# Peptides against a protein of PDB entry 6EJA, part 75

Target 1, 276 residues: chain A of PDB entry 6EJA
Amino acid sequence: VEYMPANPVRIAFVLVVHGRASRQLQRMFKAIYHKDHFYYIHVDKRSNYLHRQVLQVSRQYSNVRVTPWRMATIWGGASLLSTYLQSMRDLLEMTDWPWDFFINLSAADYPIRTNDQLVAFLSRYRDMNFLKSHGRDNARFIRKQGLDRLFLECDAHMWRLGDRRIPEGIAVDGGSDWFLLNRRFVEYVTFSTDDLVTKMKQFYSYTLLPAESFFHTVLENSPHCDTMVDNNLRITNWNRKLGCKCQYKHIVDWCGCSPNDFKPQDFHRFQQTARP

## One batch from the design tools (peptide; made by RFdiffusion4, then SolubleMPNN)

Design b2_p15_4_s3 (from b2_p15_4, 7 letters changed)
Fold by OpenDDE base, seed 4:
Structure b2_p15_4_s3 (fold): chain B 276 residues (1-276), chain A 15 residues (1-15)
Amino acid sequence: as target 1 above (276 residues)
Amino acid sequence: DVSYWEVPITGGDLP
């Protein structure tokens, strides 16, 4: 039984979209749209057709906006983190959008619950941040993610420049690049000038797949560390057999995996996900 | 308690 919260949280959904996946985007948008939430959509700089389509949608809904800036993001690129960080700043500066949670989504990752359930849950745990950790050997994670390697994003490529050390005193963590962050933590990440945030922003600007580790690492090493919940409240269609083929080697000097797009037949998996 | 599936590591090995 879901309780009705007296002060339901409002969610800022950040969508980073690219390519020609208009139908997928439309499907996702329809699935997550609610009048009480906010939708901030970044369209890849190279995806002009999609941008036009998204602009049309944004004109139809007052709670849908498109980033006035557009980045050319690549798989695994550091620019993805920049996109999120800038989006966070933008959202914090939108005084007319009183959101409580920041949620990023892709067509391959859906919330596991209905809107009402999600809102109820987040309203109950509004002071928490939901980041799913990899749940494995952290040293292995570091190695596999190339966190001990220096990368430079340039010319739509992630160049591996050499080795680097993780900053002293920092406990690195990571996992899913899909997260639910409360406004307070987003404010901290956006505006804090402490050494942690400053150093991590610098560090992760040269990091492969930064979104899979940045927020985890910052949170766990921050004064907000006690707000960490090891759950991202979503279903990701992972099939390593299909998604782990170094398909992005031409873009990144590293091998990696990617989630698979959901098919209509895959949505039955929503019922298989454990309740938080 | 909040539980969820183990998240696969996206990162891989050197090409």
Scores: peptide ipSAE 0.031, ipTM 0.638, DockQ to the pose 0.346; fails the geometry check
Fold by OpenDDE base, seed 1:
Structure b2_p15_4_s3 (fold): chain B 276 residues (1-276), chain A 15 residues (1-15)
Amino acid sequence: as target 1 above (276 residues)
Amino acid sequence: DVSYWEVPITGGDLP
């Protein structure tokens, strides 16, 4: 008998979608949908067909909303962080949606637990934040991520402008850009005016792949640092042989990797695989 | 070599 929490957490799922992934989005949505959770969907400004499809879905479910604003996001772009931050603000202002956790999802990343297991787990650890770190040499991570480089997002391109210094006194960390954040930490990130949050928002507005490092860095240097759990409870279809061919060089002055989309035949693995 | 549990680190190299 699975332990049913007395006060189960409610999750705000934030989906950032683009392109022609309507079928994949539909599959993912069906897999993660529950009446007790909330779904906030941002559709890329350039994806009008997808936007229309998502709007149709949102009209059918009271706990599904679409962002009234739309950004033109690119792979690795700083605008992705802006999208998350604005979504967080919006969700905090939705007084009729009492969510406890913020979870971002893509078509290439799934929770490794059933809804009941996830809710039970998060209800037990509702004061914790789940961010998976790289677990390797931090200096190497900084170099590979280009954190010591200044980037500018302009004209649908991430321009490398030059070198920059990591802010003094800040312990930089990062890893997966998929995370589970509790409402309290989201409130801190959204509304705090302390030097840490202010400086990091500025720093990461010129950062490549900011979501892979921003929340890690802010959390670990904040008064909430003791809430860090080095796990994001996800399965990612990660194949470096297929995804690491510098395919985004035309968009970003950097080479990186991307995970592969899940296929229906991969779904059975969700119950069989757990992250260590 | 598909991994479902490794941390997806996107960072790469300079072009």
Scores: peptide ipSAE 0.028, ipTM 0.654, DockQ to the pose 0.647
Fold by OpenDDE base, seed 5:
Structure b2_p15_4_s3 (fold): chain B 276 residues (1-276), chain A 15 residues (1-15)
Amino acid sequence: as target 1 above (276 residues)
Amino acid sequence: DVSYWEVPITGGDLP
């Protein structure tokens, strides 16, 4: 029997989906759906079939909505951050959805904890933000991420325009692009007009893989810095031998890695696996 | 509690 919090947190799940992963999405949705949570789904502008399917689902549930706007996103594109930021704004403007946490998901994600476990945990730490850092040399991270390079997303390509400097006084950090953010921090990111948020939004609009660094950097340099927890409560199926072959070179003027898709047998394995 | 793996960075190198 798990502890039931007196005031359980409610979660806004933001699903960013594309392609033809209808069955995967359906499985994930069934696994994570709960009547007390909220689901906001963005479907890539090019994925019309998937969009139609998701719309059908959204009509069946009052706590499921689809973004009325759709972006054409590419791997590593700055538009992914724009998608998250716009979805955050939308969710904050939905006064009928009193969510406490923002959690992003893709069709490849699968819950490793039960809803009760997740809610209990987040209810206990409702004032915290969960972002997993890279845990390595920061200078190396900057270089590998291309943070000192200026990129422009245009014509479904990330163009490398040249070099740039990291803004003075900013401690850059990053790691996983999967995070759990509390409403207060999301409000700050969305509505703050301070120099930090303004500057970082501008900076990251020309950044490769912005979601892996933007929220980390903003949080750590903000008045909310003491709320950071270096954990995103996720396991990712990484296989660099398979995923680091510059497979996106045709889309991005950079070489990057991609996690592998989960297989059904992997879920059972990961639930039993704990690594230090 | 479950210990999570270190998160590898997605970034790579110049092509």
Scores: peptide ipSAE 0.031, ipTM 0.650, DockQ to the pose 0.369
Fold by OpenDDE base, seed 3:
Parts: sequence; C-alpha cells; structure tokens
Structure b2_p15_4_s3 (fold): chain B 276 residues (1-276), chain A 15 residues (1-15)
Amino acid sequence: as target 1 above (276 residues)
Amino acid sequence: DVSYWEVPITGGDLP
C-alpha cells in the first residue's frame, strides 16, 4: 500500500542549464512538472538562446520562475556552488512558494520514482536530507577531487594555485552533486553565521567541483548531522568511457569525469530500478 | 531500500 501523506511535501526544483539543450530541458521539465511543485531555473549568462526558451516556458506556468541574475558557470567551477547558494536564498525569500524540499536536477539524472512515490517518500521523511556519498576511501576521494588543492575561478578557467590543507576538525565527505535537502537545512546553510558554515563557504569558494562535497561536509559536521541519508533517489547516466577523457582540461587544471545526458534509449533503466 | 546507481567521483588526475 502506497503511503498517502496528509500533508504532502512541495518541492522546489532548481535547474542549472547551459548551452543549447532546449530539447533536453523540455523533456526533463515535462518529466518532473507538477502543479504543486516549484521550478526555479538558472540559465548560464552565455546561453541567450536557451534563456529565451526558458523564459517562454516560465510564462506558461505560474510555478516556474527564472533567475533574474545569471552567472557564467564552467565545469568544475566554484561558481556552481554560488549558483546553488544564491538560488537557495532566493527560494527562501519567496514567501509565496511554500516549498519543503530543495532538489537540483539536470538532463544527466532523473528521479527514480514517480512524482507520487517521491512525494510520499519525502513526506514520510521530511526531516531528512538525502546526499549520496562516494562510498570509497576518503583519502583517495580527497586526492582525486583535488580538495587538497587550491583553485581560483577566473576568466572562465579554474586555475590550480597550489596545495592546501583540509581544515582541522572537519570531516570531509562527498560524492554525488545531486541532492535532496529539506528546507530546514537549506535555511541553516543560507543564514547560519556559525564557524562551520562561514569557514566552509570560504573553503569551497576555492574548490574544484564544490557541489560534490560542500553540502555533505556541512551537513555531517553540523547540528543537523543526524538527518543525513546516504541516497539521492536518482538514476544518473554515468558513462565513464565517454565522461572520463579529460574533456575539460581547457577550462580546468584538472582531469575529471562528467555524467552524460539521458537519451531516450536510456529510459529503460527506470524500469529496472527496484522499489524502496 | 532505495535502489541507486553506484556514484562515481567526478574528480580525476592532474592534467
């Protein structure tokens, strides 16, 4: 019997999009759209065509908004975290949008459940935060992520400046840069002035791929640490053969991997996922 | 239990 919540959670979906992937975005949007949820879309500063397309969509739906500010984001850039943090602040300031969960999505991942299942699940666990950890050796993770290296985002490039130390007393964690965060934790991240949040924001402003580690690290070292669930309820289209070819060397002083956008032929994976 | 794909790290090696 499917759980039917008396007070179903409402979700703020944040989409950070770039390029000319209008068709992919439209597909994603159709797949996740529901009248009871909210959609906040950031379009890269350089993607004017896509911005026009997204604006057209936003005019058709009252629960769809486009960020009035636009950042020029690059793969692995620290500015991606800034984008999420600013989006979180914006969403918290939108008093007419009573959302309960923050969820980021791209064309590279999909929720593995139907809307009803997702809402039912999150309504049952509304006090939890869902972040998927790497599940490997943490020291190796730090090295491979370059967390012990100092990066500067400048002129559409991530410059590696040198080595740095992980802050003492901080348990670093990370993994997927796709997460489901409850409003309470988002409020904490956005408005807290404690040493943890302040120091981590500073630390991660010079971090490569910050979204893969920032929220994990902040959560696990915060008073909200007991709310962590090591799962993000997603299917991510990872293809290492295609995504791990140092394709971003021209914009970052690091070799990394990236997921691939879902294609229609990839949708069969949804049918193979087991129910929780 | 929620099914999930194994999450690879995005990080890599020095160029």
Scores: peptide ipSAE 0.026, ipTM 0.613, DockQ to the pose 0.359

Design b2_p15_4_s4 (from b2_p15_4, 6 letters changed)
Fold by OpenDDE base, seed 3:
Order: sequence, then structure tokens, then C-alpha cells
Structure b2_p15_4_s4 (fold): chain B 276 residues (1-276), chain A 15 residues (1-15)
Amino acid sequence: as target 1 above (276 residues)
Amino acid sequence: SESFEEVPITGGPLP
């Protein structure tokens, strides 16, 4: 008998989609859709066909909305963080959507739990934030992520401008760019004017792959640091052989890795890995 | 305990 919480949490799912991933998006959406949750979808400015499709979906469901603004995003671009931050603000301003958790998803990352299990779990731990850390040498992480390098996103390219220093007194961390954040922390990130949030927003506006580190770093250095759980409750289809070929050298002045999209057959893995 | 695949890190600067 699964635990049924008396006050189940409601989730705001944020999807940032681009290209011709209509089929993948439809599969993902069908898999995660529930009437009690909310779905906020950003479509890349250049993906007009996809935007039209997403709009059609949003018209069919009252708990699905599309961002009225659209950014042109690139792999590793700082604009991805901007997209999340703006989405967070939008969601906080939607008074008719009483969500408790913010969850970002892509076709390459899927929750490992059923909706009921996820809701039960998050309802029990509603005051926690779930971010998966890299679990390795932090110095190596900084170097490999290029956190000690200054990047500028311009003309659909991430330009490496030079070296920079990590701000003093800041413990940098990161890992997965897929996270589960409670509303309270999202409010803090969105509206706080403290030095930490202000400085980190500035710092990460010139950062490669900022979403992999920003929220970790802010959380761990914030008054909310005790709410961190080193788990994002995801299965990610990582294949280094396929995803780590420096394939983005034409977009960024850095080599990086990306996860692979899940195929329908991969969904069977979710049930197997969902441990009670 | 939930099993996660290793989180990859960027490969570093271009040659």
C-alpha cells in the first residue's frame, strides 16, 4: 500500500525544448502528465514548428502553459540559466498555480519513480531540495567545467574571453543540471537581494553550463544549505562514448558532454531502478 | 537507495 499523503505536493514541471523534438516531447509529456501538476514549457525562439505544436497541447490542458517569451538558447549557453530563472519568476507570479516543487525535465532525463511515488516522497520531504553533485574532486570539477574561465554568450556562440577567479568565500559545487527545488528555495533564488544571490547571478551569467552548478552553489552557501539532498531522483541516459565527442566545438570554445535522449525501450529501465 | 549514472563533466578546453 503506497503512502497517500494528506496534503500531496503539486509539481511545476518546466520543460525547455528546441529543434524538432516533437516526438520526444510528446512521449515525455504523456509519461509525466497528471491533472494535479503544472507544466510550463519554453520553446526556443528558433523552433517555430515546435512552438506551434506545444501551443496546441497547451490549449487542450488547463494546467499547461507556454512561455510568452522565447529565448534563443545554445548548448552550454548562459541563457539556459536565464530561462530557468525567468520561468521560476513566472511560476511564482502565477497565483492560480499553487505548486510546491520546481522540476526541470528533458527527453534525456526521466524521473525514476511513478507519479504516486514521487508525490508521496516529495510530500514527506517537502522542505528539502534535491540536487545531484558530481561526487568527485571539486578542483577537477571546476577545471573541467571551465568555472575558472569567463565566457560570453553572443551570436549563438559561447566565447571564451579569459581566466577568472572563483569568488572568495564561495564553496562551488555542481553536477546534474536536473533538480527538484522546493518553492521556498525558488522564492529565495528569485527574490533575494542578498550578496550571495546577486553575486552568483552575475558570476553565472558568464558561465558555461551554468545550470549544472548555479543552484548547487547558491543552495550550499545559503541559509537553506541544510535542505540539500544529494539526489535528483532521475535516470539520465549518459553515454560518454556518444555524448563526449567535443561535438559542440562549433558552438562553444570548450569541449563538453551531453546525455542522450531516451528511447521508448529505455522506459523499462525506470521500473527496474525504482527501488522502494 | 536510488542509483544514478555518473554525472559527466565537460571535457575541458579546445585543443
Scores: peptide ipSAE 0.023, ipTM 0.611, DockQ to the pose 0.404; fails the geometry check
Fold by OpenDDE base, seed 2:
Structure b2_p15_4_s4 (fold): chain B 276 residues (1-276), chain A 15 residues (1-15)
Amino acid sequence: as target 1 above (276 residues)
Amino acid sequence: SESFEEVPITGGPLP
């Protein structure tokens, strides 16, 4: 018997998109759109055509908005975290959008649950935060992520400046940069002035792929640490052979992998995936 | 081969 919540959660979906994902965005949007949820879309500053298209969509739906500000983001750039953080602040300030969960999405990521299942699940666990950890050796993770390295995003490049230390007393964690965060935790991240949030915001402003670790680390070291669930309820399409060729050397002083965008033919697999 | 993962995979430092 499927649980039907009396007070179903409402989701703020944040989409960070760039020009090459126009068709994928349309597919994603159609797949995830629901009248009871909210959609906040950031279009890369350089993607003007896509921005115009997205604006047209936003005018058709009252629960779809486009960020009035736009950042130029690069793969692995610290600015991606800034985008999320600013989006979170914006969403918290939108008093007419009573959302309960923050979920980020891209064309390379897709929820494994139907809307009804997702809402039912999150309504049952509305006090939890869903972040998927890497599940590997943490020291190795730190090394591979370059968390012990200082990066500077400048001129559309992530410059590796040197080595750095992880702040004392902080247990670093990370994994998927796709997460489901409850409003309470988002409020904490956005408005807290405690040492943890302050230091981590600073630390991760010089971090490669910050979204893969920032929220994990903040959550696990925060008073909200007991709310973490090691699951992000989604699937990412990976082709390691194609995606892991240090293809970003031209924009980042590091090697990394990128996921593949989902194709329409891949969607059927999501429906077949059963996850507790 | 194509695989579906929940966690992104990062590479490592440049040689």
Scores: peptide ipSAE 0.025, ipTM 0.627, DockQ to the pose 0.656; fails the geometry check
Fold by OpenDDE base, seed 1:
Structure b2_p15_4_s4 (fold): chain B 276 residues (1-276), chain A 15 residues (1-15)
Amino acid sequence: as target 1 above (276 residues)
Amino acid sequence: SESFEEVPITGGPLP
C-alpha cells in the first residue's frame, strides 16, 4: 500500500508549447492530468492553430488555463525565462489555485513517477526544491553554456555581442531547465527585491538558455540554498546524433542540442529508470 | 546513441 499523505501537495504544471505539437501535447496532457493539480499553458505567439486547440482543452477543464499573453520564444532565447517568470507571477496571483509546487514540462520529457508517487514524494519533501545540476566541471559548463558571453534577443535571433564577466560573489550553477520548485521559492524569485534576485534577473536577460542556470544560481546563492536537491525527477530523451548538430545556428550565435519527444514505445523505459 | 540522461551540456560555441 503506497503511503498516502494527509496533506497532499498540489502541483501547478506549466507547459510551454509551440509549433504543431498538438498530438504530443495531447498525449502528455493525458498522461499527467489529474483533477487535483493545475495546468497553465503558454502557447507561442506564432502558433495560432495550437493556441486554438489548447483553448478548447482549457474550456473543458476548470483546472486548465491558458496564458492571456503570448511570447514569441526562440530556442535558447532569454524570453523563455521571461515566460516562466511571468507564469510564476500569474500563478501566484491566482488565489483560487492553491498550488504547492511549480513544475515545467514539455513534450520532450516526462516525470519518472506516477502521480501518486510524485505527490507522495513531494508531500514528504515539500520544503525542498529540485534542480538537476550538470555534475561536471563548472568552468567547462560556463564556457559551454556561454554564460561568460553577452547575448541579445532581437528579431527572433540571439545575437552574441561579446564577452562578459560573471558577477562577483555569485556561484554560478546550472544543468537541466526542467525543475520542481516549491511555492515559497517561487514567491522569493517573483517578489524579492534583494540584490541577488535583481542582479540575476538583469544578468539572465542577456543569457542564452537562461532556464538552465537562472534558478540554480539564484537558489544556491539565496537564503534558500539549503533546500536544493540535485534531481528533477524526470527523464529526457536525448539522441546526440539527432539532436546535437548545431541545428540552431541560424537562430542563435551558439550551438546546442535538443531533446527528442517521447513516443509510446519509449514509455517502458520509465520503469527502468532509477528512482530518486 | 540514445540516452535518458537528465543533464547533458546542451550548449557549445559555434565552430
Scores: peptide ipSAE 0.025, ipTM 0.641, DockQ to the pose 0.681
Fold by OpenDDE base, seed 4:
Order: C-alpha cells, then structure tokens, then sequence
Structure b2_p15_4_s4 (fold): chain B 276 residues (1-276), chain A 15 residues (1-15)
C-alpha cells in the first residue's frame, strides 16, 4: 500500500517540443496526464503543425496550456534555458495553478514511477530539489560540455567564440537536463537578484547545453544548496552508439551525445528500474 | 539510492 499524502504535491510539467512528433507527444501526454497536475507546453517557433496539434489538446483540458510565446531553439542552444526560465516565470505568475514542483519532460525520458508513486515521493520530499549530476570527474565534465568555452546562439547555430573562465567562487556542476525543482527554488531562480543568480544567468546565456548545468550550479552555490538530491527520478534511453555520433555538428561548434526517444517497446524498462 | 540510466549529454570538441 503506497503512502497517500494528506497534502499531495501538484506538478507543473513543462514540455518543450519540436518537429512533427505529434504521436510521440500524444503518447507522452497520455502517460503523464493527470487532472491534478498542470501541463505547460512550449512548441518550437518553427513547428507550426505541432503547435496546432498541441493547441487542440490544450483546448480539451483546463490544466493544459501552451506558451503564448515561442522560441526557435536548437540543440544545445542557450535559448533552451531561456525557454525554461520564461516558462518558470509564467508558471509562477499563474495564480490559478498552485503547483509545487516543476518537472520538464521530453520523449527521451520518463518518470520512473507511477503518478501515485511520484506524488507520494515528492510530497514526502517537497522541500528537496532533484538534479542528477554527472557523477564523474568534474574537470572532464567541464571540458566535454564546453563550459570553459564561450558560445553564441545566432542564426540557428551555436558559435564557439573562444575560451572563458568559470566565475570565481562558483562550483560548477551538471548532468542531466531533466530535473524536478520545487516551487521555492524556482521562485529563487526566477526572482532573486543576488549576485549568483545574476551572474549565472549571464554566464549560461553563452553556454552550450545550459540546462544540463545551470540549475545544478545555481542550486549548489545558493542558500538552497542543502536541498539537492542527486537523482532526477527518471529513466533515459541512452544508447551511446546511436546517440553519440556528433549528429549536431552542423548546428553547434561542438560534438555531443543525445538520448534516444523511448519507443513503446521500451516501456517495460520502467518496471525494471531500481528504486532510489 | 536508485541507479538511473542517466548520463549527461556530454560532448567534446569538434574532431
């Protein structure tokens, strides 16, 4: 018998989608939809067909909204972080959506628990933030992620402009760009004017794959650092043989890996995932 | 703690 919390957390799911993966999105949506949660969907500015499809879905559900603004994001682009940050602000301004956790999702990852399990877990740990770190040599991570390089997103490309230094006094961390953040931390990231948040927003506006490191770094260097849990409660479909082919070299002046989208046949893996 | 098949999207310099 799973613990049913007296005050269950409500989740704001943020989906950043692009292309024509309407079927995949539909599957994802069906898998994660619950009446007690909120769904905020950003559709890439270039994905008009998908946007129309998502709008149709949003009209059917009161707890589903589509961003009125749309970014043209590229793989690894700094604009992805901007998308998240703006969506966070939007969600905080939605007074009619009393969410407790921010969760981003894509077809490349799924929560490892049922809704009930997830809610129960997060309700128990509602003051925590769940970010999965790389778990390896940090210096190597920095180098491989290009965090010591300056990038500019322009003309649908991430241009490598040169080298840069990590800001003094900042411990950089990162890992998965899929996270579970509590409202309090989201508020901090969104509205804080302290030096950390200000500098990091600036720093990561010129960062490749910023979502993989920004929230980790901000959290760990913030007054909220003690709330970090090195777990994002997700299963990702990693196949490095397929995902690490430098497939985005035409978009970014860097090579990187990408997780693979889950297929219906991969669903069985959710049942096999180890519990925290 | 649960082990996740989670690896960051790590990259490297262009070859």
Amino acid sequence: as target 1 above (276 residues)
Amino acid sequence: SESFEEVPITGGPLP
Scores: peptide ipSAE 0.022, ipTM 0.588, DockQ to the pose 0.411; fails the geometry check

Design b2_p15_5_s1 (from b2_p15_5 with Y4E T9V V12I)
Fold by OpenDDE base, seed 3:
Structure b2_p15_5_s1 (fold): chain B 276 residues (1-276), chain A 15 residues (1-15)
Amino acid sequence: as target 1 above (276 residues)
Amino acid sequence: VDPEVDGGVGEIEGY
């Protein structure tokens, strides 16, 4: 018997989608949709067909909205972080959507818990933030992520401009770019004018794969650092043999890895999993 | 449990 909280948390799911992944998106949406949650979908500026499809879905559900703005995003681009930050601001300004948690999802990352389990868990730990760290040597992580390199996103390319140093006094961390953030921390990231948030936003605007490190770094160096949980309550379909082939070298002046999309059969497996 | 995450594998050749 699952615990039923007296005041269940409500989740804002943010989906950043591109291309012609309509079928994948439909599967994901059906799997995660619940009337008590909110869904905010950004469609790449170049993906007009997908945008039309998503708009059709949004018209069918009152708790589904599409971003009125659209960015052109690329793999590893700094614009992805901008997308998340802007979506966070939008969601905070939506007074009719009383969400408690921010969760980003893609077809390559699926929650391992049922809705009831997820809600129960988050309701119990509503003051916590869930980010999965790399769990390895941090210096190696920095080097491999290119955090000590300066990148500029321009003309659908991530240009490597040169070397840079990690800001002094900042403990850099990162790992998964899939996270569960409580509203309070999202408010902090969105509206704080302290040196940490300001400097990190600037730093990560020239960062490759910024979403894999920005929120970790900000959280761990913030007054909210004690709220971090090293778990994102999901499974990512990683296959390094397939995802680590420098497949994005034509877009990014770096060799990186990417996860694989889940198939329908994968979802059933995850729902049967009791623990992350 | 999340699998190992690695966003990068190294510098692109030529740089």
Scores: peptide ipSAE 0.024, ipTM 0.599, DockQ to the pose 0.154; fails the geometry check
Fold by OpenDDE base, seed 5:
Structure b2_p15_5_s1 (fold): chain B 276 residues (1-276), chain A 15 residues (1-15)
Amino acid sequence: as target 1 above (276 residues)
Amino acid sequence: VDPEVDGGVGEIEGY
C-alpha cells in the first residue's frame, strides 16, 4: 500500500532530447506521464524530425509543452546549462503550471521509483533538493572535471583556453547531472541577483559539463545549503567500457565519460534495481 | 561508487 499524501507534489519534467530516438522517447514518456505533472521538452535545434514528433505529442496533452526556443547543444557544452536555466525560467513564468519540483530527464536516465513512490517521497521532503555528489576527493574532482580550466563553447566545440582559479570562498561540489530541485531553489537560481548566483552563472558559462556541478555548488554555498540531499533517485545505464574512451575528444578539448541510452529491454530494471 | 557521478570524470585527467 502506497502512502497517499494529502497535498501531493507536482513535478515539472524537463526532457532534453536529440537525435532520432523517437520511439525510445515515446516509451519513456509513456512510462513517466501522469496527468498531474508537467512536461517541458527541449529538442536540439538540429533534430527537426524529432521536434516534429514531439510537437505532435504536445498537441495531444495539455500538460506537455515544447520549448519555443531550441539550442544546439554538444556533449560537455556550457549550453546545456543554459538550456536548463532557460527552461527553469520558462517554467516559473508559466503561472498555469503549479509545479513543485524540477526533474531533468534524458534517454539515458530514469527515476528508480514509481510515480506514486516518487510523489510520496517528494511530498514528504518537499523542502529538500536532491543532488548526488561525487563522494571523492574534491581536489581530484576539480582536476578531472576540468573546473580549474577555462572553456569556450564555439562552433560546436568546447575550446580549452587556459587555466583559471576557483573563486575564493566558494565550496565547489558536483557529481551527477541529474537532479531533483524544489521550486524554491529553482526560483533562487533563476531570479537571485546575489553575488553567488551571478558569479556562478558567469563562471559556469565557461565550464565543461556545467550541469554536473553548477547546481551543487550554488546550493551548497547558498542560504539553501541545508536542503541538500546526496541522492538523485536515478538509475542510469552506464557502461564505462563503452563510454569512457575519449569518444568526444573531437568535440571537446577534454576526455570524459557518457552513459548509454536505455533500450526497450532495459525498462524492466527501473522498478527492480537500485541505482548503482 | 555510484557510476552516475562518474559520468563527467574521465579515466584520464585532462590533457
Scores: peptide ipSAE 0.024, ipTM 0.618, DockQ to the pose 0.155; fails the geometry check
Fold by OpenDDE base, seed 1:
Structure b2_p15_5_s1 (fold): chain B 276 residues (1-276), chain A 15 residues (1-15)
Amino acid sequence: as target 1 above (276 residues)
Amino acid sequence: VDPEVDGGVGEIEGY
């Protein structure tokens, strides 16, 4: 018999979706849906068809809601972080949704293991935060991510304006933009007025791919630094051959890699994945 | 174990 926690954690899943990937979203939703969790879905402002589809789903389930606000996001855009931060604030204000963990998802990745295993694991480590670091040369990471460059999101484009310095006294880190954050840390990020959070929010409002580094950096420089776990418990469909072709150069003054959406034939990997 | 993630390829490779 698997370990059943006495006080199982409840998860707020935040889905950021765009385009016409209704079928993919439906598949993911079926795979991750559980009555004890919560689902908060943001649909890109330009994706009206998808928005209508998602609204239909939200009306069928009491634990599924759609953001009343919608942003027009671009790949690598600073606005993606804004989307997460606003979603976090919304979720904290939903007193009828007693969630313990924040987990972001897209059609490009899935949580590993079964729901029961995930809940059991997070219930055991409910005071921890799970973010995957790059695990390499930090200086190289900064350069490759363009963290020492100033970007401005405007007119559906990320403009590279020039160079910038990393804030003094801040240890920058990052890696995956998929994370599992406990409610306490989300509260800190959302409501803290300390110098760290204030400066980092400002800094990352001009950052490319901010979600890949913001939460890592804030956590590791915060009083909550000892809660860091270098694992996001994800399986992501990375195919560098397909995902690293500067396909977004017309939108962003930078080149990066993106994961691929999971296909039915890719699901066999869930069975083969032993541990994160 | 999560696969290696790489969000950026660098300035030189991007231009």
Scores: peptide ipSAE 0.022, ipTM 0.596, DockQ to the pose 0.154
Fold by OpenDDE base, seed 2:
Structure b2_p15_5_s1 (fold): chain B 276 residues (1-276), chain A 15 residues (1-15)
Amino acid sequence: as target 1 above (276 residues)
Amino acid sequence: VDPEVDGGVGEIEGY
C-alpha cells in the first residue's frame, strides 16, 4: 500500500534555462509538470527566443510563471546564485502559491522518483532539506572548487583575482547544485539578517559555482543544521569524458566539469533506478 | 548508488 499523505506538499520548481536548451526544456517540463505544483522559470537575458517560447507556456498554465527580471548568467558564475536567491524571494512573496519545497532543475538533472513518490516522500519528511555532499575530502573539495580563490563576475567572465580565506568558524560543505529545500529554510536564507547568512551571501558573491556550496554551507552552520539529508533525490547525467574538457576556460578562469543534458534515449535510466 | 555530484571539480587555470 502506497503512502498517501493527508496534506501533500506542493513544490515550487525553479528552472534556470538558456537558449540552447529549448528542446530539453520542453522534455523536462512535460516530465515534471503537475497541476498541484508551481513552476518559476528564469530565462537567460540573452536567450530572447527561448524567453518568448517560455512566455507562451506560462500563459497557458496558471501555475507557471516567468521571472520578470532576467540575468545574464554564465557557467560557474556567481549570478546563478543571485538568480536562485531572487527567485526564492519572489516565490515567498507570491502568497497565492502555497509551496512547501523549493526544487531547482536543469536539463542535465532529473528527479529519480515519480511525482507521487516524490510528494509522498517529501510530505513525510517535510521538515528536512535535501542536499547532496561531495563525499570526499573537504580540503580537496575546497581546492577543486576554488573556494579559497576570489572570483569576480564581470563582462560575462569569472575573473580569478587572487586567494582568499574561508570565513572563520564556518564549516564549508557542498556538492550538487541541485537541491530540495523546504520553505522554512528558504525563508531563513531569504530574510535572515544573522551573521551567517549575511557573511555567506557576501562570500559567495565572489565564488565560482556558488550554488554547489552556498546552501550546504549555510544550512550546516545554521540553526536548521539538523534538517540536512545527504541526498538530493536526483539522477545527473554525468559523463566525465564529455564533461571534463575545460570547456569553460574561455569564460571562467578555472577548469571544471559539467554534466550533460539528458536525451530521450537516456530516460530509460530513470525507470531502472530504484532508491529507498 | 548515488550519482556523481562533483560537477565543480576543476583545476587552477594558468595565466
Scores: peptide ipSAE 0.021, ipTM 0.595, DockQ to the pose 0.130

